# Peptides against a protein of PDB entry 7BBL, part 72

Target 1, 86 residues: chain A of PDB entry 7BBL
Amino acid sequence: IAQESLESQEQRARAALRERYLRSLLAMVGHQVSFTLHEGVRVAAHFGATDLDVANFYVSQLQTPIGVQAEALLRCSDIISYTFKP

## One batch from the design tools (peptide; made by RFdiffusion4, then SolubleMPNN)

Design b2_p21_3_s3 (from b2_p21_3, 10 letters changed)
Fold by OpenDDE base, seed 1:
Structure b2_p21_3_s3 (fold): chain B 86 residues (1-86), chain A 21 residues (1-21)
Amino acid sequence: as target 1 above (86 residues)
Amino acid sequence: LTEEFVRRLEEEIARQRAVLA
């Protein structure tokens, strides 16, 4: 029985996971997102866009413990997790 | 621009689907 190569299987697996991630980003568009950052810091912001290769988050109305930033960039390395309501 | 981002995002999703096809 013909089987695809291991490399092809791995490629499909990576593609499937990336597609799932990208679809979640699409669902985030136009919504407020709650971000959990390091040191227990939690912020909320309206999702604008991301850098698809680096996964930087471009957001607006970022609510931080020390105030609100109209526009902000959250690097993937800054983020532990995030939640939103589709 | 969010609109442009959405377009790029959908295109990228389509590329991933092509890999899975």
Scores: peptide ipSAE 0.455, ipTM 0.883, DockQ to the pose 0.874
Fold by OpenDDE base, seed 2:
Structure b2_p21_3_s3 (fold): chain B 86 residues (1-86), chain A 21 residues (1-21)
Amino acid sequence: as target 1 above (86 residues)
Amino acid sequence: LTEEFVRRLEEEIARQRAVLA
């Protein structure tokens, strides 16, 4: 039998990471999520949805150091990590 | 909105699993 190509292995690895990411989004639906941003900034917000391609986070009740925004958009590039209680 | 998002999300997850199969 032929060995799986390197390109195919990379494809599966990327798909596995993508699936884990997507499942985390699914688990976030209806939950408050804590986001770690750059420069040590941490915010909390209720997760609404994302653009699956662009990975923009549409959230509500965003708690920031200066106040609460009813609705907000967080760009994936601004997010270092996130955590929540399923 | 939420139902549509969840549906699309589940479909995308299924597509990724198909690659892994």
Scores: peptide ipSAE 0.451, ipTM 0.882, DockQ to the pose 0.774
Fold by OpenDDE base, seed 3:
Structure b2_p21_3_s3 (fold): chain B 86 residues (1-86), chain A 21 residues (1-21)
Amino acid sequence: as target 1 above (86 residues)
Amino acid sequence: LTEEFVRRLEEEIARQRAVLA
């Protein structure tokens, strides 16, 4: 019985996770998203777009503890999680 | 433009599906 190699299994697993991530981005289009950052900081912003390879988040109306930014950039490395209402 | 972003996003999703097939 032919069996898939371990490397092939890992590749498929990565592809599945990538697809789930991309679908979440698609669902966020046009919605306000709540981002949880490090040290318990939470911000809200309207999702615009991302850099698909680097995963930078381009957002608008970013609500921060010290005010609102009309346009802003959030790095993926700064984001722990995000939630939104579809 | 959001339309272009969505298009690129859908194409990338399709590429991932091909790997899983």
Scores: peptide ipSAE 0.454, ipTM 0.883, DockQ to the pose 0.812
Fold by OpenDDE base, seed 5:
Structure b2_p21_3_s3 (fold): chain B 86 residues (1-86), chain A 21 residues (1-21)
Amino acid sequence: as target 1 above (86 residues)
Amino acid sequence: LTEEFVRRLEEEIARQRAVLA
């Protein structure tokens, strides 16, 4: 009878994934996050904020192999994956 | 900063939910 178009279905699917992502960011607030970067580099930092469109991660107390940075910016393109304890 | 970020985040979540509704 009345069926949603493919484009509309895809739009809702994207929106659902976007919402899940955003909720994960919300859960991340105030927590330390472990980031896996290229070449097997792993860092840990306290999550501060992101650019919602570009997905830049603004973090503090970034623990890197060469030391700790008080504040840092991690670009989404540099991040392979991340994990945290809610 | 965090408070403002959370606010914007919640607003964006609401926008996505509106699309799903």
Scores: peptide ipSAE 0.466, ipTM 0.888, DockQ to the pose 0.856

Design b2_p21_3_s4 (from b2_p21_3, 10 letters changed)
Fold by OpenDDE base, seed 2:
Formats: sequence, C-alpha cells, structure tokens
Structure b2_p21_3_s4 (fold): chain B 86 residues (1-86), chain A 21 residues (1-21)
Amino acid sequence: as target 1 above (86 residues)
Amino acid sequence: LEAEFVARLEAEIARQRAVLA
C-alpha cells in the first residue's frame, strides 16, 4: 500500500487549516464580529472583507473603548482571536 | 462588493482543492 510522504501529510494539514480559515471568513460576511485584541481589549465590528494574503480585516462600525469608527482596518497581528454568530 | 469578496473566497477555496487533487 502506497504511503504519502510526511511532506504531503503536512501539506494536507496546512491546506485544511487554510480552508477552515477561509470558510470562517465566508461565515463571517455580513455579521458583527467580536475581536479580542492585546491588553484585554475587546472590540466589535461588522465584517467587510480581508486580504487573503496579508489577512487584514476591513470592518465597519468598529466599537472601541474610545468610540466608534465608521470604517477601520484591523491587522492580523493585532488580533488574538475573534468570535461571531453565524 | 460583498458579493465580489464572497466570490473571491469561493474561488480561493476551489483553487486549494484543485492543487491537492
């Protein structure tokens, strides 16, 4: 029985994670998302789009501790996690 | 614009699957 190489297995694993990420974005479209940022900061915003390569989050109605931003860019490096209701 | 983003996502997912096939 032919066995796939370790590299092939790793490629599949990475691909699976990538697809899960992309599908999460699909589910996120048109919904409000809660973002957990550094230093215990949480913000909420309506998801708009992302850069598929850089993973920047383009959002609207960003609720921050200092007010609401009509439009904003959240860099992936600023985000610890996110949750949303599909 | 939203539809365009969705289309891009779906296309990307499809491309990924094709590469693995």
Scores: peptide ipSAE 0.509, ipTM 0.895, DockQ to the pose 0.626
Fold by OpenDDE base, seed 4:
Order: sequence, then structure tokens, then C-alpha cells
Structure b2_p21_3_s4 (fold): chain B 86 residues (1-86), chain A 21 residues (1-21)
Amino acid sequence: as target 1 above (86 residues)
Amino acid sequence: LEAEFVARLEAEIARQRAVLA
């Protein structure tokens, strides 16, 4: 039985993860999302959009430990994880 | 604006699948 290469398997795995990621973005549109940032910082914000490379998150009503920011940008490099209610 | 973002995401998902097929 012919078996695909490791490279091919990795390619499919990356593609699957990327699609799941993109679909999660679709699901969170217009919803409040909880973001976990570095050093245990957690913030909540309404998800708006991302840029073309899906690296920057444009959000509104960002709840931070020091107050609420009407509009904000969260960089992917700052985000460890996120959760939301669809 | 949300509609445009949604459309862009859906297009990206479709492109991803087309490349692998």
C-alpha cells in the first residue's frame, strides 16, 4: 500500500489547523471573546476583524485590568489562547 | 464591514481547499 510522505502528512495537518482557525474566526464575529495574554493577563473584547494575513485582531470594548478601551488592536504574538461562546 | 470580512474569510477557506485538491 502506497503511503504518503511525512511532508505530505504535515502539509495536510497544517492545512486542517489553518482551516479550523479561520472557521473559529468566522464563529466569533460579533461575539465577545476572552483572550489570554502573557503573564496570566486575561482580557475580554468584542471581535471585529483581522487584517489580510490574519495576524492582528481588531476588537472593541476591550476590558483590561486598568479599564475599558473602546477600540483596540491585539497582535497575534500577544495572544496565547482565546475562548468564546458561539 | 463584517459582511466583507466574512466573505474574505470564506474565500480564503475555499482557496485553501482548492490548493490541496
Scores: peptide ipSAE 0.506, ipTM 0.895, DockQ to the pose 0.518
Fold by OpenDDE base, seed 1:
Structure b2_p21_3_s4 (fold): chain B 86 residues (1-86), chain A 21 residues (1-21)
Amino acid sequence: as target 1 above (86 residues)
Amino acid sequence: LEAEFVARLEAEIARQRAVLA
């Protein structure tokens, strides 16, 4: 019986993670999300949309330590993690 | 728009699965 190649297995694993990520974005729609940024900075914002290729996060009502921004862009590289209640 | 973004996400998910099929 032929076994799936290692490369194929890795591809499927990456795809699975990608799908999980995309589904998390779906779950964010219409919800406030808490983002953990570098240096322990945490912000909350209403999720709007993303750039699927670059993973830029377009959010609104971003609550930051220094105030609230009506509209904001969060870069994927700035985000360590995020949490929300679907 | 939100609805369009949702559709885009779902389409992307579908495309990813199709590539692996």
Scores: peptide ipSAE 0.506, ipTM 0.894, DockQ to the pose 0.646
Fold by OpenDDE base, seed 3:
Structure b2_p21_3_s4 (fold): chain B 86 residues (1-86), chain A 21 residues (1-21)
Amino acid sequence: as target 1 above (86 residues)
Amino acid sequence: LEAEFVARLEAEIARQRAVLA
């Protein structure tokens, strides 16, 4: 019986994580999302879209500690995590 | 717009699964 190689197992694991990420984006569409950024900064915004490859987040009504931005762009490298109500 | 983005996401998920099949 042929056994799956370690490399093949790793490929499936990476693919599973990628799909989980993509499905989280689907669930975010049309919802307000809370983003945790560096230095303990937390913001909330309405999710619009991403460019998938570079993973820029295009959002609206971004609530920051010093005010609200009508439209904004958040780079994936700026985001530690995010939460939302599906 | 939003509908277009959703369609692109679903297509990407389908492509990833096809590669593993």
Scores: peptide ipSAE 0.499, ipTM 0.892, DockQ to the pose 0.616

Design b2_p21_5_s1 (from b2_p21_5, 8 letters changed)
Fold by OpenDDE base, seed 2:
Structure b2_p21_5_s1 (fold): chain B 86 residues (1-86), chain A 21 residues (1-21)
Amino acid sequence: as target 1 above (86 residues)
Amino acid sequence: SFVERIEAELARLREELAALD
């Protein structure tokens, strides 16, 4: 019985993860997302877009401890995790 | 648009996976 090559298996796995990520982005469009940043900082903002490759988050109405920013960029390196309600 | 770009990428991935079958 023919076996799928290791390379092919890895390719499928990578593709599956990428698909999951992209679908999650679609689900976030236009919705408020909660971001957990470093030093215990948590913010909420409306999702706009990402660079897809770098995963920088372009958001609006960013609620921070000191106020609201109409437009903002959250760098991938600043984000620990994020959650949203579809 | 951003949505269109994502959908295009998803289509590409789907095609890639199909080629492995």
Scores: peptide ipSAE 0.525, ipTM 0.898, DockQ to the pose 0.794
Fold by OpenDDE base, seed 4:
Structure b2_p21_5_s1 (fold): chain B 86 residues (1-86), chain A 21 residues (1-21)
Amino acid sequence: as target 1 above (86 residues)
Amino acid sequence: SFVERIEAELARLREELAALD
């Protein structure tokens, strides 16, 4: 049988992951997201936007252990994981 | 807007996948 090349399979896989990511962003718009940072630090903030490429998160009402920041930027390198309720 | 940018990217991806078919 005809078999798709490895390159094409990888391209499809990359596209699938990208689509999943983008759709998750749409679901996050206007919602509060919980971020897990390094050393067990956890914060919550309302999702605003990202740069789509580097995955920097522009958020508002960032709740940190020492207070709330009206506006903030969370770099991808600072984030271990995140969760939200659509 | 941000939403429009995401939708544009999704459209681009669909075109990319279609090109593989």
Scores: peptide ipSAE 0.524, ipTM 0.897, DockQ to the pose 0.807
Fold by OpenDDE base, seed 1:
Structure b2_p21_5_s1 (fold): chain B 86 residues (1-86), chain A 21 residues (1-21)
Amino acid sequence: as target 1 above (86 residues)
Amino acid sequence: SFVERIEAELARLREELAALD
């Protein structure tokens, strides 16, 4: 049996992760998402879109500790984790 | 649309994976 090359294995792994991410985005569309940011800051917002490359999150009605922001951009680097109910 | 963009990317990934088989 010819074993798949290491490069191909890595490529498949990357593709799998990318697919998982993209499908999660689809599931997120139209839903409110809770984001955990640095220093324990938690915010909630309605998911709008992302840029597929940089993974910036474009959201609306961002509920922050200091108020509501109608439109907001959350950088991937600012996000520790997020949860949502599909 | 955003959804269409994601779907297109997913399709691309499927093609990529298929090429590895």
Scores: peptide ipSAE 0.524, ipTM 0.897, DockQ to the pose 0.848
Fold by OpenDDE base, seed 3:
Structure b2_p21_5_s1 (fold): chain B 86 residues (1-86), chain A 21 residues (1-21)
Amino acid sequence: as target 1 above (86 residues)
Amino acid sequence: SFVERIEAELARLREELAALD
């Protein structure tokens, strides 16, 4: 039989990546997340929600070196990486 | 809600993949 087109293969790959991302968000709901920011700064906060298109993170109880912020917005461009325990 | 939005997007992706089969 004929091989699947390159376009279809790429579409499937993009969909798989998007699905993985979305499922990770569901896993973070109600959990504390550790964020690594620029200049080696690390913070921890309770995950609330995201902007699915821009990937901004809306969090609470943000622990920083200088104190705790009750509510905060972390822009995708400010984040190097993040980890959490499901 | 946030969770409902994610679930809706996941459902859309499943439909998209099914259309490729």
Scores: peptide ipSAE 0.522, ipTM 0.897, DockQ to the pose 0.856

Design b2_p21_5_s2 (from b2_p21_5, 8 letters changed)
Fold by OpenDDE base, seed 4:
Structure b2_p21_5_s2 (fold): chain B 86 residues (1-86), chain A 21 residues (1-21)
Amino acid sequence: as target 1 above (86 residues)
Amino acid sequence: SFVEALEARLAELRRELAELD
């Protein structure tokens, strides 16, 4: 029987992963997210949006060890990991 | 501004999701 090429299968897999990623971003909008930065620094902020390619995080009410920033940009290079609780 | 940049990112997100649907 005719079967889908490996390239086509990989394309579908990439599309599925991309959609899953984008939907996860949408789910986070307006919710508090916890970020782990370098050297064990952990911060929390309300998620606004990200760059789709670079993944810069536009956040509000960023809680840092020394205070709260109303608006802030967290670069992907600054972030080790993040968690979101729906 | 920060808000304008944020809204632009959200618009991009919505556009790409729409393209995948």
Scores: peptide ipSAE 0.590, ipTM 0.912, DockQ to the pose 0.122
Fold by OpenDDE base, seed 3:
Structure b2_p21_5_s2 (fold): chain B 86 residues (1-86), chain A 21 residues (1-21)
Amino acid sequence: as target 1 above (86 residues)
Amino acid sequence: SFVEALEARLAELRRELAELD
């Protein structure tokens, strides 16, 4: 039979990467995550969810140098990186 | 509210995953 087109192969690859990303978000739900912000600031919080389009992070028990915030919204633009321990 | 927005994001996540399965 005919070989799958390059376009179709690329489409499947993109779908696989998207699914992998979404599965990682699902895995973090309810777990503590460490965020590295600008100027070397590091905070920890329990992951709730993300805005898939804007990539805002909805978190709880955000631990900062000046105290704990029960509920918080972190913008993707404020985050350099984050780590999750399963 | 914060909770409503959070739950909406989780629902969107679940819906997109279901479409990819």
Scores: peptide ipSAE 0.585, ipTM 0.910, DockQ to the pose 0.132
Fold by OpenDDE base, seed 1:
Structure b2_p21_5_s2 (fold): chain B 86 residues (1-86), chain A 21 residues (1-21)
Amino acid sequence: as target 1 above (86 residues)
Amino acid sequence: SFVEALEARLAELRRELAELD
Protein backbone atom coordinates (compact mmCIF):
# COMPACT_ATOMS: atom_id res chain seq x y z
CA ILE B 1 0.00 0.00 0.00
CA ALA B 2 1.07 3.54 -0.65
CA GLN B 3 2.10 5.44 2.44
CA GLU B 4 0.76 8.91 3.03
CA SER B 5 3.34 11.58 2.33
CA LEU B 6 4.93 13.55 5.12
CA GLU B 7 3.39 16.70 3.74
CA SER B 8 -0.03 15.14 3.84
CA GLN B 9 0.50 13.96 7.39
CA GLU B 10 1.50 17.44 8.46
CA GLN B 11 -1.51 18.87 6.70
CA ARG B 12 -3.83 16.55 8.57
CA ALA B 13 -2.14 17.38 11.84
CA ARG B 14 -2.59 21.10 11.27
CA ALA B 15 -6.19 20.56 10.28
CA ALA B 16 -6.84 18.53 13.40
CA LEU B 17 -5.38 21.20 15.64
CA ARG B 18 -7.37 23.90 13.89
CA GLU B 19 -10.55 21.91 14.21
CA ARG B 20 -9.93 21.34 17.89
CA TYR B 21 -9.41 25.05 18.41
CA LEU B 22 -12.50 26.01 16.47
CA ARG B 23 -14.64 23.50 18.31
CA SER B 24 -13.43 24.91 21.59
CA LEU B 25 -14.58 28.33 20.48
CA LEU B 26 -17.92 26.93 19.47
CA ALA B 27 -18.29 25.31 22.86
CA MET B 28 -17.94 28.67 24.57
CA VAL B 29 -20.70 30.36 22.58
CA GLY B 30 -23.32 31.73 24.91
CA HIS B 31 -21.44 30.84 28.06
CA GLN B 32 -19.91 33.10 30.64
CA VAL B 33 -16.17 33.41 30.47
CA SER B 34 -13.82 35.03 32.94
CA PHE B 35 -10.99 37.05 31.49
CA THR B 36 -7.80 38.15 33.16
CA LEU B 37 -6.57 41.38 31.68
CA HIS B 38 -3.48 43.44 32.33
CA GLU B 39 -2.68 44.78 35.77
CA GLY B 40 -4.72 42.10 37.44
CA VAL B 41 -8.04 43.30 36.09
CA ARG B 42 -10.56 40.50 35.91
CA VAL B 43 -13.79 40.69 34.00
CA ALA B 44 -16.59 38.30 33.16
CA ALA B 45 -18.74 38.25 30.06
CA HIS B 46 -20.85 36.03 27.91
CA PHE B 47 -18.89 34.78 24.96
CA GLY B 48 -20.33 35.51 21.56
CA ALA B 49 -17.66 34.94 18.98
CA THR B 50 -14.12 35.67 17.91
CA ASP B 51 -12.44 36.68 14.72
CA LEU B 52 -10.75 33.76 13.06
CA ASP B 53 -7.62 35.73 12.31
CA VAL B 54 -7.74 39.08 14.12
CA ALA B 55 -8.75 37.45 17.38
CA ASN B 56 -11.21 39.98 18.67
CA PHE B 57 -13.67 38.69 21.22
CA TYR B 58 -17.28 39.70 20.79
CA VAL B 59 -18.87 39.50 24.21
CA SER B 60 -21.97 40.66 26.01
CA GLN B 61 -22.74 41.68 29.57
CA LEU B 62 -19.13 42.52 30.28
CA GLN B 63 -18.72 42.96 34.00
CA THR B 64 -15.92 45.39 34.65
CA PRO B 65 -14.72 47.02 37.87
CA ILE B 66 -16.54 50.18 36.88
CA GLY B 67 -19.76 48.68 35.60
CA VAL B 68 -21.44 46.45 33.08
CA GLN B 69 -21.05 46.94 29.36
CA ALA B 70 -23.86 45.37 27.39
CA GLU B 71 -21.76 44.72 24.31
CA ALA B 72 -18.01 44.81 24.07
CA LEU B 73 -15.10 43.93 21.89
CA LEU B 74 -12.06 42.53 23.66
CA ARG B 75 -8.79 42.32 21.83
CA CYS B 76 -6.74 39.21 22.26
CA SER B 77 -3.73 41.37 22.97
CA ASP B 78 -5.52 42.73 26.01
CA ILE B 79 -6.24 39.30 27.42
CA ILE B 80 -3.70 37.46 29.51
CA SER B 81 -5.86 34.44 30.14
CA TYR B 82 -9.43 33.28 30.38
CA THR B 83 -11.35 30.49 32.02
CA PHE B 84 -14.41 28.69 30.81
CA LYS B 85 -16.55 26.07 32.45
CA PRO B 86 -18.69 24.08 30.04
CA SER A 1 -23.87 46.54 13.89
CA PHE A 2 -22.30 44.63 16.73
CA VAL A 3 -24.78 41.80 16.44
CA GLU A 4 -24.31 41.55 12.71
CA ALA A 5 -20.56 41.43 13.10
CA LEU A 6 -20.87 38.79 15.78
CA GLU A 7 -23.15 36.67 13.64
CA ALA A 8 -20.75 37.00 10.75
CA ARG A 9 -17.94 35.66 12.89
CA LEU A 10 -20.06 32.71 13.93
CA ALA A 11 -20.89 32.04 10.32
CA GLU A 12 -17.22 32.07 9.45
CA LEU A 13 -16.53 29.67 12.28
CA ARG A 14 -19.19 27.27 11.12
CA ARG A 15 -18.01 27.46 7.53
CA GLU A 16 -14.44 26.65 8.40
CA LEU A 17 -15.50 23.78 10.60
CA ALA A 18 -17.59 22.41 7.78
CA GLU A 19 -14.60 22.58 5.47
CA LEU A 20 -12.52 20.59 7.92
CA ASP A 21 -15.08 17.81 8.17
Scores: peptide ipSAE 0.589, ipTM 0.911, DockQ to the pose 0.136
Fold by OpenDDE base, seed 2:
Structure b2_p21_5_s2 (fold): chain B 86 residues (1-86), chain A 21 residues (1-21)
Amino acid sequence: as target 1 above (86 residues)
Amino acid sequence: SFVEALEARLAELRRELAELD
């Protein structure tokens, strides 16, 4: 009986994890997300999208300590973490 | 524009998901 190779099994596992991740991004579209930045700064914004390599975050209604930005681009390098509650 | 760039990212997301499904 032919069995799936280890390589094939690992490939499917990676694909499944990637799909799960991408679907999580899709789920966040249009919802408010909280971002933790350096120096203890916390901001909130409506998630629009990210580059597939997570280089940038395209957000709207970014709430910062000094005001609200209608549209903003957040660099991944400036973000420590972010949270989303479905 | 910002909106066009955002829409492009969403399109890329949808395309990759379609390839995985």
Scores: peptide ipSAE 0.587, ipTM 0.911, DockQ to the pose 0.133

Design b2_p21_6_s2 (from b2_p21_6, 9 letters changed)
Fold by OpenDDE base, seed 4:
Structure b2_p21_6_s2 (fold): chain B 86 residues (1-86), chain A 21 residues (1-21)
Amino acid sequence: as target 1 above (86 residues)
Amino acid sequence: SFVEELERAIEEERRLRAELE
């Protein structure tokens, strides 16, 4: 019996994860999001938009341990995880 | 708009998975 190739299975899995990510962004629009960064740093910010290919986060009212930034860019590589109330 | 871009991107991923089935 012919089986789906490993590459095809992996591509499908990656696509599923990407869709889940994109849907989370959609749900994030207009909400404050809590971001967990490296070394246990946590920040909160209002979500604006992202760069879909690079996954940069454009946010406002970024609350950091040392103060508030009106506008900020969070690179995907800086972010470990995020949570929010839909 | 950003929302429209997200919706299109989501549909693209769905289409890709469908093509792989």
Scores: peptide ipSAE 0.558, ipTM 0.908, DockQ to the pose 0.889
Fold by OpenDDE base, seed 1:
Structure b2_p21_6_s2 (fold): chain B 86 residues (1-86), chain A 21 residues (1-21)
Amino acid sequence: as target 1 above (86 residues)
Amino acid sequence: SFVEELERAIEEERRLRAELE
């Protein structure tokens, strides 16, 4: 009987998570997304695109606590979570 | 396009998992 190595299982799991992330990006294209940032900051913006390597979020009409920014860049490291209506 | 890039990236991850199965 052949058994899959732990490393192989981990690689598949990471790939699955990566795919799940990418599919979420695909689903949010053209939608307004609510982002939860650090320290309880919440913003909403229309999703444009991302840098797949760095996972920078390029968004428009970013609603921040201090106003609306026409165009903005959100770093993945700044984002705790996001929600949107498909 | 960005969408096409996403779809290709998704396929790459799927292919990787398939190769590991």
Scores: peptide ipSAE 0.557, ipTM 0.908, DockQ to the pose 0.913
Fold by OpenDDE base, seed 3:
Structure b2_p21_6_s2 (fold): chain B 86 residues (1-86), chain A 21 residues (1-21)
Amino acid sequence: as target 1 above (86 residues)
Amino acid sequence: SFVEELERAIEEERRLRAELE
């Protein structure tokens, strides 16, 4: 049988990663999320939405080391990782 | 809505993978 081309395999892999990301966003809706940022900074916030084009995170009740911000925008480039309980 | 957009985007990725199989 003919094997799948390398290009096809790579495209499928990229699509799989994109889907995993999107599903994580879907699971976050309505939940508090813990974000790990650069320089060891950790914050928690209620997830609202994202911009699928720019990957900005729109959150509320952002708990920072210096206080709580009612509404905030987290840039994807600032985020190392995130965790939450579905 | 945001949720509907996510669901449509997920389905698009699924369709792409299916076409490549």
Scores: peptide ipSAE 0.557, ipTM 0.909, DockQ to the pose 0.915
Fold by OpenDDE base, seed 5:
Structure b2_p21_6_s2 (fold): chain B 86 residues (1-86), chain A 21 residues (1-21)
Amino acid sequence: as target 1 above (86 residues)
Amino acid sequence: SFVEELERAIEEERRLRAELE
């Protein structure tokens, strides 16, 4: 029986993580999401879409500490984590 | 659509894993 290479195992693991991420986006569509940003800032917004390569988040009704933005763009680099209720 | 693109991307990841098995 052949042994899968370490590289192959790592590739499968990365693919699994990516799939999990993509599925989270799928579940997120049409829902309000709470984003944790840097400096302890937390915002809530309705998820619209992303650009899958850069992972920019296109959202609406972004609730920030200083007001609400009808439309907004959140960069992946600005996001620490997010939560939502599917 | 975005949803269709997501589904396609998910399928691609599945395919990759299958190829590596």
Scores: peptide ipSAE 0.559, ipTM 0.908, DockQ to the pose 0.929

Design b2_p21_6_s3 (from b2_p21_6, 10 letters changed)
Fold by OpenDDE base, seed 4:
Structure b2_p21_6_s3 (fold): chain B 86 residues (1-86), chain A 21 residues (1-21)
Amino acid sequence: as target 1 above (86 residues)
Amino acid sequence: SFVERLEEAIRRERELRRELE
């Protein structure tokens, strides 16, 4: 049985995960998203756009523990996870 | 637009996986 190389298998796996991520972004367009940040901080915001390379999240009406920000930038490195209702 | 860029990026990933099959 001819086995696919480990390198090609890993590349396909990464591509699959990347596609799932991109599809989630597409589904987020026009919706409010809940973001889990470090130290248990959770915020909600309306999703605007993201940088596909850096994955910076450009959002509006960001609800934080201390108030609402009309517009905000969430860096990918600050985000642990996110949830939303499609 | 952002949506168009997303759709194009998704297409690229699918094409890459097909080429690796």
Scores: peptide ipSAE 0.579, ipTM 0.915, DockQ to the pose 0.890
Fold by OpenDDE base, seed 3:
Structure b2_p21_6_s3 (fold): chain B 86 residues (1-86), chain A 21 residues (1-21)
Amino acid sequence: as target 1 above (86 residues)
Amino acid sequence: SFVERLEEAIRRERELRRELE
């Protein structure tokens, strides 16, 4: 019996992960998000939008260890994980 | 809008998986 190719399986897996990511972005619109950065640094900010291609996060009221930034850009490469309360 | 773009992107990923089934 024929089965889907390994390539097709991998493509579907990648698409599933991308959809989960996009759905999380949709869910966090208008909410404060906690970001875990490198070296154990954690910041909180209100989510505004992202660049869907580069995955840059455009946020406001960014709370950092050294102060608050009214508006800021967080690059995907700087972010390990994020959490939020819908 | 940003939300509209997100929703369209999600639909596209779902469509891709269906095509691969």
Scores: peptide ipSAE 0.579, ipTM 0.915, DockQ to the pose 0.882
Fold by OpenDDE base, seed 1:
Structure b2_p21_6_s3 (fold): chain B 86 residues (1-86), chain A 21 residues (1-21)
Amino acid sequence: as target 1 above (86 residues)
Amino acid sequence: SFVERLEEAIRRERELRRELE
């Protein structure tokens, strides 16, 4: 039985994680999402879309500690995690 | 649409894993 190369195994693992991420985005469409940002900041916003290449989140009605922003862009580098109710 | 792009991307990831088997 031929063994899969290490590179192939790693690529499959990355692909599996990528698919899970993409499916979460699909489930997220049209829902309010809670984002955890740096320094313990949490915000809530309605999910619109992402840039699949850069993984930017385009959201609306962003609830921040200092107010509500109608339209906003959340950069992937700003986001630690997110949760939502499907 | 965004949803269609997501579905296509998901399909591509599956195809990639099949090719790596």
Scores: peptide ipSAE 0.579, ipTM 0.915, DockQ to the pose 0.896
Fold by OpenDDE base, seed 2:
Structure b2_p21_6_s3 (fold): chain B 86 residues (1-86), chain A 21 residues (1-21)
Amino acid sequence: as target 1 above (86 residues)
Amino acid sequence: SFVERLEEAIRRERELRRELE
C-alpha cells in the first residue's frame, strides 16, 4: 500500500494551516476585529487588507488605550491572536 | 482585488495539498 512520506504529510499540514489563515482573512473583510497584542494589550479595528507575504495588517479606526487611529499598521509579529464575528 | 488575491491563494493551497495526497 502506497504511503505518503512524513515530509509530504507535514507539507499538507502546513498548507492546511495556511488555508485556514487565508480564509480567516477573507472572513475578516469588512468586519471589526479584536487583536490581542503583547503585554496584555487588546485593540479593536476594522480590517482593511493584509500583505500576504509579510502578513502586515492594514486596519482603520484602531481603538487603542490612548485613543483612536484612523489608519494603522499592525505587524504579524505584534499579534498574538485575533477574534471577530464573521 | 484583495479578495480575488485571497481566493486565488486559497485555491493554490488546496491544489498543493491534493498533489501531496
Scores: peptide ipSAE 0.580, ipTM 0.915, DockQ to the pose 0.906

Design b2_p21_7_s2 (from b2_p21_7, 9 letters changed)
Fold by OpenDDE base, seed 5:
Structure b2_p21_7_s2 (fold): chain B 86 residues (1-86), chain A 21 residues (1-21)
Amino acid sequence: as target 1 above (86 residues)
Amino acid sequence: LVEEFVARLEAAIAEQRAVLA
């Protein structure tokens, strides 16, 4: 019986997670998203688009502790998590 | 731009499925 290697299993797992991520992006199109950043900072913004390569988030009406930015870019590396109502 | 982004997402998702298949 052919056994799938550990590497292959991990590959499939990563692929599945990637799809979930992509689908979440699709779901948030046109919606306000709440982002949790480092140091407990939380911001809310309307999702616009992302760079699928670098995963930069292009958003609008970004509400930060300092104020509101009409348009902004959030780097994936700065984001711990995000939530939204589909 | 939105339509293009959505299309790009759909294409990426389809490509990921191909990896799993």
Scores: peptide ipSAE 0.467, ipTM 0.890, DockQ to the pose 0.712
Fold by OpenDDE base, seed 3:
Structure b2_p21_7_s2 (fold): chain B 86 residues (1-86), chain A 21 residues (1-21)
Amino acid sequence: as target 1 above (86 residues)
Amino acid sequence: LVEEFVARLEAAIAEQRAVLA
C-alpha cells in the first residue's frame, strides 16, 4: 500500500500550523490583544498589523507595567504567546 | 492600510491551502 513519506507528513503539518497562525492574525485585526512576554511580563495592546515574513507586531495603546505607549513595535522573538476575544 | 493588510493575509492563507491540497 502506498504510504506518505515522513517528510511529506511533516511538511503538511507545518503548512497547517502556518495557516492557523495566519487565520489568528486575521481574527485579531481591530481587537485588543494580550501578549505574554519573557520573565512573566504581560502586556495588552490594540493590534494594528504585522510583517508576515519577519513577524513584527505593530500595535497601539500598549499597556505596560510602567505606563502606556501610544505606538509600539513588538518582536516575535520576544513573544511567548498571545490571546484575544474574536 | 487595514484593507491592504487583510488582503495580504487572505492571499497568504490561500497559498497555504494550495500546498495542503
Scores: peptide ipSAE 0.463, ipTM 0.890, DockQ to the pose 0.715
Fold by OpenDDE base, seed 2:
Structure b2_p21_7_s2 (fold): chain B 86 residues (1-86), chain A 21 residues (1-21)
Amino acid sequence: as target 1 above (86 residues)
Amino acid sequence: LVEEFVARLEAAIAEQRAVLA
């Protein structure tokens, strides 16, 4: 039987991970999300949209340690993880 | 718009599924 190449296996693995990511975004729409940032900083915000490739998070009502920002942009590189209630 | 973004997400998900299928 033919065996799948390593490149193909890796591509499928990446595709699976991307699908999981995209599904999380879909579930995130319209919900408040808790973001864990660097240095132990945690913020909460209402998810608006994101760039599917760059993964910039456009959020509203961002609750930060120093106040609330009505509109904000969170870069993926600043985010360690996020959680939310679907 | 939210509806447009959701549609884009769903299309992207379908595209990824095609790779795994």
Scores: peptide ipSAE 0.467, ipTM 0.890, DockQ to the pose 0.760
Fold by OpenDDE base, seed 4:
Structure b2_p21_7_s2 (fold): chain B 86 residues (1-86), chain A 21 residues (1-21)
Amino acid sequence: as target 1 above (86 residues)
Amino acid sequence: LVEEFVARLEAAIAEQRAVLA
């Protein structure tokens, strides 16, 4: 039986992760999301939209340790992970 | 505006499937 190359396996894995990511964005539309940032900082915000290329998150009602921002932009480079309840 | 974003997401997902097919 012919085996798929490592390169091909990696391609499929990346594609699967990309689809999973995109579907997660669909699921979080209109919901509050908890973001884990660097240095153990956690913030919560209502998801609005994202730049599909850069993965910048446009959010509202961002709860930070120093207060709430009505509108905010979270850069992909600042985000370690996120969680939400669909 | 939300509808437009959702449409873009769905289109992106469809494109991913097409590449894998």
Scores: peptide ipSAE 0.463, ipTM 0.888, DockQ to the pose 0.581

